# Designs tried in a protein design run: peptides against a protein of PDB entry 8OXM. Part 79

Target 1, 371 residues: chain A of PDB entry 8OXM
Amino acid sequence: FKAEFRLAGGVNLPKIIDCVGSDGKERRQLVKGRDDLRQDAVMQQVFQMCNTLLQRNTETRKRKLTICTYKVVPLSQRSGVLEWCTGTVPIGEFLVNNEDGAHKRYRPNDFSAFQCQKKMMEVQKKSFEEKYEVFMDVCQNFQPVFRYFCMEKFLDPAIWFEKRLAYTRSVATSSIVGYILGLGDRHVQNILINEQSAELVHIDLGVAFEQGKILPTPETVPFRLTRDIVDGMGITGVEGVFRRCCEKTMEVMRNSQETLLTIVEVLLYDPLFDWTMNPLKALYLQQRPEDETELHPTLNADDQECKRNLSDIDQSFNKVAERVLMRLQEKLKGVEEGTVLSVGGQVNLLIQQAIDPKNLSRLFPGWKAWV

## One batch from the design tools (peptide; made by RFdiffusion4, then SolubleMPNN)

Design b2_p13_2_s2 (from b2_p13_2, 6 letters changed)
Fold by OpenDDE base, seed 1:
Structure b2_p13_2_s2 (fold): chain B 371 residues (1-371), chain A 13 residues (1-13)
Amino acid sequence: as target 1 above (371 residues)
Amino acid sequence: SLSMGDLIAQARA
């Protein structure tokens, strides 16, 4: 470890530590405090298992379908070391950075990212119809620009084409595996893109097993497939390579049902793996800038009520775990809304749900569904 | 609250 550390800004004051490995290589590490990184570590293990399944299948191996993983070392319930994803940038940083974001650079006459957020926050408590109308106005005045990522990073046309395909495959693989694991929509800053490979790295995996559906603003999409995410695929959008890679990923997941169920069952009943949504976590994930002032949680709730609640908590936990396993089994059978779908039918339904502006307009404005 | 991505963005600056 170097004696010097940098403070990253923000509420949790994360520390960037440069470490010299036993191999003599310097590695940046992010030390995050006050967050449980165990969920991220567990989800990385699940992604590694999914990658093993994808590499065993000839069709997914030929397509180089993989989920990018990063090293997570949980140090305690409230601290861990993340491998710094060297050579990655948050897609939100590239797209909507206030200084040099791609929307500002390529679409200077569109609404600013701040104007879009303000408009969607103003209708947050309004009807679904009002949300949809404002979302469509925002979308009309905030046109996608993520196609320019590969064009800026890869000047050679052959390399550009290969990297756009790598991006499209990465989105497809992460979308389908993310759906199976119930990761839901992803905050635009919690998706990193590798500046060399054009592959996505999903971070902050604190919402899994469809727990996003029980948030104060429930998730309405199976995965993030917003207009910029689609624009990065180029002129074919969700058709062709993306759809075929989704279908081949879904085929491998469905054919691996027993393995996936067994592993997820072990994880759901692991007493060290807190995957359940709690009210404080839900509030943290969807906190409004205005709500920061009043919620001092008076931690003075008396220890005495905890004893009777353990049996009811255990029964409630077991019922939630059973429902998660049942829903996972349904997904792996292609059961959607009580109907058994083919792989192509299931993938088509998921794509349509993910790109539907009615579903996108209902998402939490903080997650920027217009990006 | 800052996302982990916001922390990464701040740490790149």
Scores: peptide ipSAE 0.188, ipTM 0.820, DockQ to the pose 0.060
Fold by OpenDDE base, seed 4:
Structure b2_p13_2_s2 (fold): chain B 371 residues (1-371), chain A 13 residues (1-13)
Amino acid sequence: as target 1 above (371 residues)
Amino acid sequence: SLSMGDLIAQARA
């Protein structure tokens, strides 16, 4: 370990530490304090299992379909070491950085990221119709630019083409695996892109098993497939490579039903794995700037021992776990809205749901569904 | 609240 550390800023003051490995290589590590990284660690293990299934199938192996993983070492319930994803950038930083974001560089006459966010926050408590109208106005005046990521990073045309395909395959694999695991929509800053591979790395996996549907603003998309995510695929968008990679990933997931159910069952009943949504976590994920003023924790520790009987908590937990397993089984059978779909039909439905402006307009504005 | 990605962005600056 070097004696020097850098503070990454923010309330939790994460520390960047440089570690010299036994191999003599320096590795940057992010030490996150006050956050439970166990869920991230478990989800990385599940991703590794999905990758093993994808590597066993000839069609997905030939396409190099993988979900990118990172090393998470939970040190305690409130601390862990993350492998610093060196050479990765948050897609939100590339797209909507305040100083030199791609939207500002390529579309200087469009709305600023701040103007878009302000407009969507103003309608956050309004009707779905008003949200949709404002979202369409925002989208018209905030055109996608993520195609320029690969163009900036990969100047050789052959390399550029290969990297755009790698990106498209990464989005497809992560979208379908993310849907199966119920990761839902992902905050734009919680998707990293590797500047060398063009593959996505999903971080901060605190929402799984469709727990995003029970947030104060429920998720309405099966995965993030926003306009910039699609723009990064190039002119074909969701058609061709993306769709085929989704279908091939879904085929492997559906054909691995028994294995996936068994694994998820073990995880859902693991007493060390808290996957359930709690009110504090929900508030953290969807905190509005206006709501910061009222959360003076009046720690009036009024010790109202609401002895909620341990038995009623366990029965409630078991019913939620059973519901998650039932929904996972439905997904793996291709059951959508009470109808059994083919792999192509199921993938098509999921793509249509993910790109629908009506669904996107209903998302929490903090997740920036217009990006 | 800052996402993990926001913390990573700040750590790069």
Scores: peptide ipSAE 0.172, ipTM 0.811, DockQ to the pose 0.060
Fold by OpenDDE base, seed 5:
Structure b2_p13_2_s2 (fold): chain B 371 residues (1-371), chain A 13 residues (1-13)
Amino acid sequence: as target 1 above (371 residues)
Amino acid sequence: SLSMGDLIAQARA
């Protein structure tokens, strides 16, 4: 460890520590305080297992279908060390950075990211119809630019083409595996892109097993497949490579049903793995920037642990766990809305759900569904 | 509070 550390800033004052590994390589580590990184660590292990399944199948192995993983070392319930995703950038930072975001650079006459967010916040408590209308207006005046990521990073046309394929494969693999695991909170800051590989790295895995559906503003999409995500694939969009990679990933997941169910069952009943959504976490995830001022942690809120009888908590927990397992089994059988679908039918439904402006317009404004 | 992604963005700066 170097004696010097940097503060990344913000309320949590994360420490950036430069570490020299036993291999002599310098690695930046992010020491995050106040957050439970155990869920991230567990979900990274699940992703590694999914990667093992994908490597065993010839068709997914040939396509190099993998979920990018990072090392998480949980130190406590309130602290952990993240291996820095070196050479990665949040897609939100590239797209909608306030100073030099790609939207501002390539579409200077479009709405600003702030204007888009403001318009969607103004209708947050309105009808679905009003949300949809404003979302369509925002989308019309905020056109996708993520195609320029690969064009900026990969000047050689052959490399550019291969990197767009790598991106498209990464989106497909992470979308399908993320859907199977019920991964939520896929806002633009929770998805990194590797500047060398063009592959996505999903971070902040604190919303899993469809717990995003029980948020005050429920998640309405199976994964992030917004206009910029699609634009990064280039002219073919969701067709061709993306669809085929989704289908091949889904085929491997469905054919691995027993393994996936067994793994998830062990995790759901692990007393050290808190995957359930709690009200405080829900408020945190959907907190308004304006409301940051009033949540002074009054240190003295008596933890009136509502002594819910341990028995009633356990029964409620078990019923939620059983429902998660049942829904996972349905997904792995291709059961959607009571109908058994083929792999192609299921993937098609998921793509349509993910790109539907009606579903996207209903998301929490902080998710930035117009990006 | 800053997302993990915001922390990553700030630490790149």
Scores: peptide ipSAE 0.274, ipTM 0.861, DockQ to the pose 0.056
Fold by OpenDDE base, seed 3:
Structure b2_p13_2_s2 (fold): chain B 371 residues (1-371), chain A 13 residues (1-13)
Amino acid sequence: as target 1 above (371 residues)
Amino acid sequence: SLSMGDLIAQARA
């Protein structure tokens, strides 16, 4: 370790530490404090297993279908070291997080990201019909620009084309594996893009096994396939390369059913792996600006009285775990809404669900479904 | 609250 560290900004004061490895290479580490990184570490191991399955299949190997992984070393229940995702940027930072965001640069007359957020927050408690109408108005006045990411980074036309294909393959692989694992909270800050490879890196894996569906505003899409995500694929959109890569990924996942079920079963019953959604986590993920005032620190509720019968908690947990395993088995059999689908039929249904503006309009405004 | 992505973005600056 170098003696010097840098403080990253923000409330939790993350530390950047430069480490010299035994190989003499310097590696940047992000030390995150006060958050449980165990779930991220476990999900990265599951992604590595999925990558192993994808590399064993000749067709997925030839297509270079992989999920980008990062090293997570949990140090405690509230601290860990993340391997620095060098050369990556949050897609939200590139698109909307600054005055120089791609939407502002390429579409200066469209609604601002703030105007879009405000309009969707105003209808947050309204009907699904009102949410849909406002979402369509926002979408009409906020047109996708993510095609320009590859155009800005890759000036050579042959390299540009290859990187656009790498991006499309990365979206397909991560979307299907993310669906199988029930990954939620796929907002624009939880997805990084590598500026050299054009591949996606999914981070903050704290919502898994469809626990996003039990949030106060339930998740209504299987993965992020918003208009900007599609725009990054170029003129073919979700057709051709993306669809074929989804189908080949789904085929490998379905053919690996026994292995995936066995791994997930071990993880669901690991007493050290807290994957369940709790009310505090739900509140943290979907905090409204109006709710900031009433978080009085008086949840000094005495730790004493929640001796709720350990037996009833365990029975409820076991029923949730069993339901998660059953739903995972259904996905791996191609069972959707009580019907057995082919790989192509299942992938088509998932794509249609992910791009449906009715599903997108129902998401929590913080997810930024118009991006 | 800062997302992990926000922390990564801030640590790049």
Scores: peptide ipSAE 0.262, ipTM 0.850, DockQ to the pose 0.057

Design b2_p13_2_s3 (from b2_p13_2, 6 letters changed)
Fold by OpenDDE base, seed 5:
Structure b2_p13_2_s3 (fold): chain B 371 residues (1-371), chain A 13 residues (1-13)
Amino acid sequence: as target 1 above (371 residues)
Amino acid sequence: ALSMGALIAEAKA
């Protein structure tokens, strides 16, 4: 390890540490405190398994369908080391950075990211109808620009075309794998794009197995397929390459049902893997930026352990785990809303749910569904 | 805590 470290900003002051590996390669590591990285580590293992399944199938292998993974070394419930995703950028940083974001550069007359956020925060406690109307107004005045990522990074037309395809394939693979695993909290900071490959890297995997549906503002989309995500695919949008790659990924997942169920079952009953949403985590994920100042929880550790009988907790846990497994089995059978769908029918339903402005308007404003 | 993505954004700025 180098003697010097950099602070990444923010409340937890994570440390960026440069280390030289036994292979002589320098690697950046993010040392995060106060967060349980075991969820990320477990989900990375599940993604590696999904990648193995995708590589065994000829159609998905030919398309190079993979979910990008990163190394996670959990040290404790409150500390771990993450591989620094070198050569990536958060899609939110590219799109909605206050200084030089692509929306500001390419659409200077549109609403600012701040104006969009403010408008959606003002209606956060309003009806679904009012949320929808304001979301549509925001969307009309905040037009997608993510097409420019590939245009800026890949000046050669042939390279540009191949990178746009790589992006589209990465979105498709991660969307379907993410849906099967019930991956939530897909805000614009939790999705990185590789500046060389145009592939997505999904980070912060702490909302899995549809636990996003039990947030104070429930998640209403199966994956992030917002207007900028679609714009990055180019003129065909969700049609053609994206849809076909979703279908081919879904075919592999459905044909791997037994393997996926067995692995997820082992994980759900692993006493070291806390996948359940707790109230503090839920509050944290949907905290308002303005409320950051006062919640120093002096969690005085002394307040009454409501000794909920260990038996009632275990029974409740098992019941949730069983429901997760049942829902996973339904997804892998193509059962949606009590109906068995073909792969094409299921993928179509998921795309329609993900792009529906009614679903998008209901998301927590911090998710930035207009981006 | 910042999301991992926010931390990565701030660390790249």
Scores: peptide ipSAE 0.007, ipTM 0.426, DockQ to the pose 0.059; fails the geometry check
Fold by OpenDDE base, seed 1:
Structure b2_p13_2_s3 (fold): chain B 371 residues (1-371), chain A 13 residues (1-13)
Amino acid sequence: as target 1 above (371 residues)
Amino acid sequence: ALSMGALIAEAKA
């Protein structure tokens, strides 16, 4: 390790550490000092297993369907080392950076990202109808620009076309795998895009197994398929390559039901793997800018008073774990809303749910469903 | 609270 480190910004003051490997290669590492990285590490192992299943199938292997993974080394319940995702940028940084974001560059007469967020925050406590109307106004005045990512990075037309296909395949694979694992919607800063491969890297996997549905503002989409995510696919949108890659990924997942259930069962009952949503984590994930001042004192309150009877906690935990396994089994059977669907029917339902402006308008405004 | 991606963006800046 080098003796010097750079502080990253933010509440947790993560440290960037440069290390020289035994191979003589310099590697940047992000050291996070207050978050449990065990969930990220476990989810990366599950993604590696999904990639193994996808590589074994001829149709998914030919399409190069993979979910991108990164190395996570948990050091404690509150500290770990992340592999620094070199050559990646958060999609939110590319799209809505205040200085040089693609929306500002390509659509200078549209609403600013701040104006969009303000409008959606003003209606956060309003009816679903009012949220939908304001979301549609925001969408009309904030048009997608993510097509320009591949156009800026890949000037050769043949390379551009292949990278747009790689992006579309990556979105499809991560969407279906993410749905099966119940990752839900993803904050635009927690999706990285590789500037060389055009593939997505999902980070901060602290919401899994549909725990996003029990947030104060519940998730209403199976995965992130917002207008910019779709715009990055080009003129075909969700049709053609994306749909076919979703169907082929879902086919492999459904045909691997026993393996996936066995793996998830072991993880859900691992006493070292806390996947459950707690109230503090829920507040942290959906924290309002106004609430930042009040939560500072309560994070230091001693963990001592939750001596709820261990028996009632364990029974509640087991019932939640059983429900997660049952819902995973339903997804892998194609059971949606009590109906058994074909792979094509299930994928179609999920796509329609993910792109529905009524579902998107109900998301937490902090997740920026208009991006 | 900043997302891990926002922390990564700030760390790259």
Scores: peptide ipSAE 0.026, ipTM 0.643, DockQ to the pose 0.060
Fold by OpenDDE base, seed 3:
Structure b2_p13_2_s3 (fold): chain B 371 residues (1-371), chain A 13 residues (1-13)
Amino acid sequence: as target 1 above (371 residues)
Amino acid sequence: ALSMGALIAEAKA
């Protein structure tokens, strides 16, 4: 390790450290404190396994279908070392940075990102009909610009075309793998794009196994397939390459049912792997600006009552784990809403659910469904 | 807990 470290900003003051490996190579690492990284580490292992399954299949291997992974080394329940994602940017930073975001640069007469957020916050407690109307007004006055990412980064037309295909394949693979694993909290800061490969890196994997559906504002989409995500694919959008890559990924996942179920079962019953949504985590993920004042730390719940209900907590946990496994088995069989679908039928349903403006308008405003 | 995305954004700034 070099003796010098850089502070990354933010509340937890993460440290960027330069490490010289035994191979003589310098590697940047992010030391994150005060956060549990075990869930991220476990989900990265599951992604590596999904990549192994995708590499064994000739059709997915030829298409280079992979979910991008990063190294996570948990040091404790409150600290870990992350591989520094060098050459990646959050899609939200590129699209909706207040100073020089792509929406402001390419669409200066559209609503600002702040105006869009404000309009959706004003209707947050309103009917689904009112949310839909305001979402459609926001979408009309906030047009997608993510096509310009590849155009800015890749000036050669042949390279540009190859990178747009790499992007589309990455979105397809991560969308289907993420759906199978029930990955939630896919806001624009939790998805990075690699500036060299145009591939996506999904980070902050703390909402998995459909735990996003039990949030105070439930998640209504299987993955992020918003207008900017689609715009990055170019003129064909979700048709052609994206759809075909989703189908080929889903074929491999469904044909690997036994392997996926066995591994997820081991993880769900691992006493060291806390995947369940708790009220404090739910409150943290969906904090309203108005709710900052009344968080009295009711930390004074007496330590004595925690001992008695261990048996009832364990039975409740087991029932939740069983429901997660049952739903995973249904997905891997192509069971959607009580109907068995073909791979093409299942992928079509998921695409339609993900792009439906009625589903998108119901999401928590912090998810930024108009981006 | 700042999202890892926010931490990475802040670490680039």
Scores: peptide ipSAE 0.007, ipTM 0.452, DockQ to the pose 0.059
Fold by OpenDDE base, seed 4:
Structure b2_p13_2_s3 (fold): chain B 371 residues (1-371), chain A 13 residues (1-13)
Amino acid sequence: as target 1 above (371 residues)
Amino acid sequence: ALSMGALIAEAKA
């Protein structure tokens, strides 16, 4: 370990530590001191398994379908070490950085990211119709620019083409596996893009097993497939490579039903793995700027009194776990809304749900569905 | 709340 560490900004003051491995390689590590990294670690293990399934299948192997993983070492319930995602950038930083974001650079006459956020916050408590109208106005005045990521990073046309394909495959694989695992929509800052591979790295996996549907503002999309995500695929958008890679990923997932169910069952009943949504986590994920005033966390540690009967909590937990497993089994059978779909039919439904402006307009404005 | 990605962005700046 080098004696020097850098503080990352933000409330949790993560530490960047440079470590020399026994192999003589320097590795940057991010030390989090206030977050439970167990969920991230578990989800990385599930992704590694999904990658193993994808590598065993000839069609997905030939397409190099993989989810990028990072090393997570949980140290406690509130601390751990992450592999520093060197050579990555959050897609939100590239797109909507206040100073030099791609939207500001390429579309200087469009609404600012702040104006878009403000407009959508103003209608947050309004009807779905009002949300949709304002979302459409925002979208009209905030046009996609994520195509420029690959154009800026990959100047050689042949390299550019291959990297755009790598990006498209990465989005497809992560979207389908993310749907199967119930990751839902992903905040733009929690999707990193590798500046060398153009592959996505999904981080901060705090919502899984469709727990985003029980948030105060429920998720309405199976995965993030917003306009900028699609723009990064180039002129074909969701058609051709993306759709085919989704279908091939879904085929492997459906054909691996027993393995996936068995592993998810073990995880859901692991007493050390808290995957359930709690009110504090929900507030953290969807905190409104206006609600900052009253939540002094009187973390009075002393509320011993919620000795609610362990039996009733356990029965409620077991029923939630059973419902998650049943829904996972349905997904892996292609059961959507009581109908059995083909792989192509299921993938088509998911794509249509993910790109529907009505679904996107209903998302929590903090997740920036217009980006 | 700062996402993990925002914290990573701030750490790279």
Scores: peptide ipSAE 0.028, ipTM 0.674, DockQ to the pose 0.059

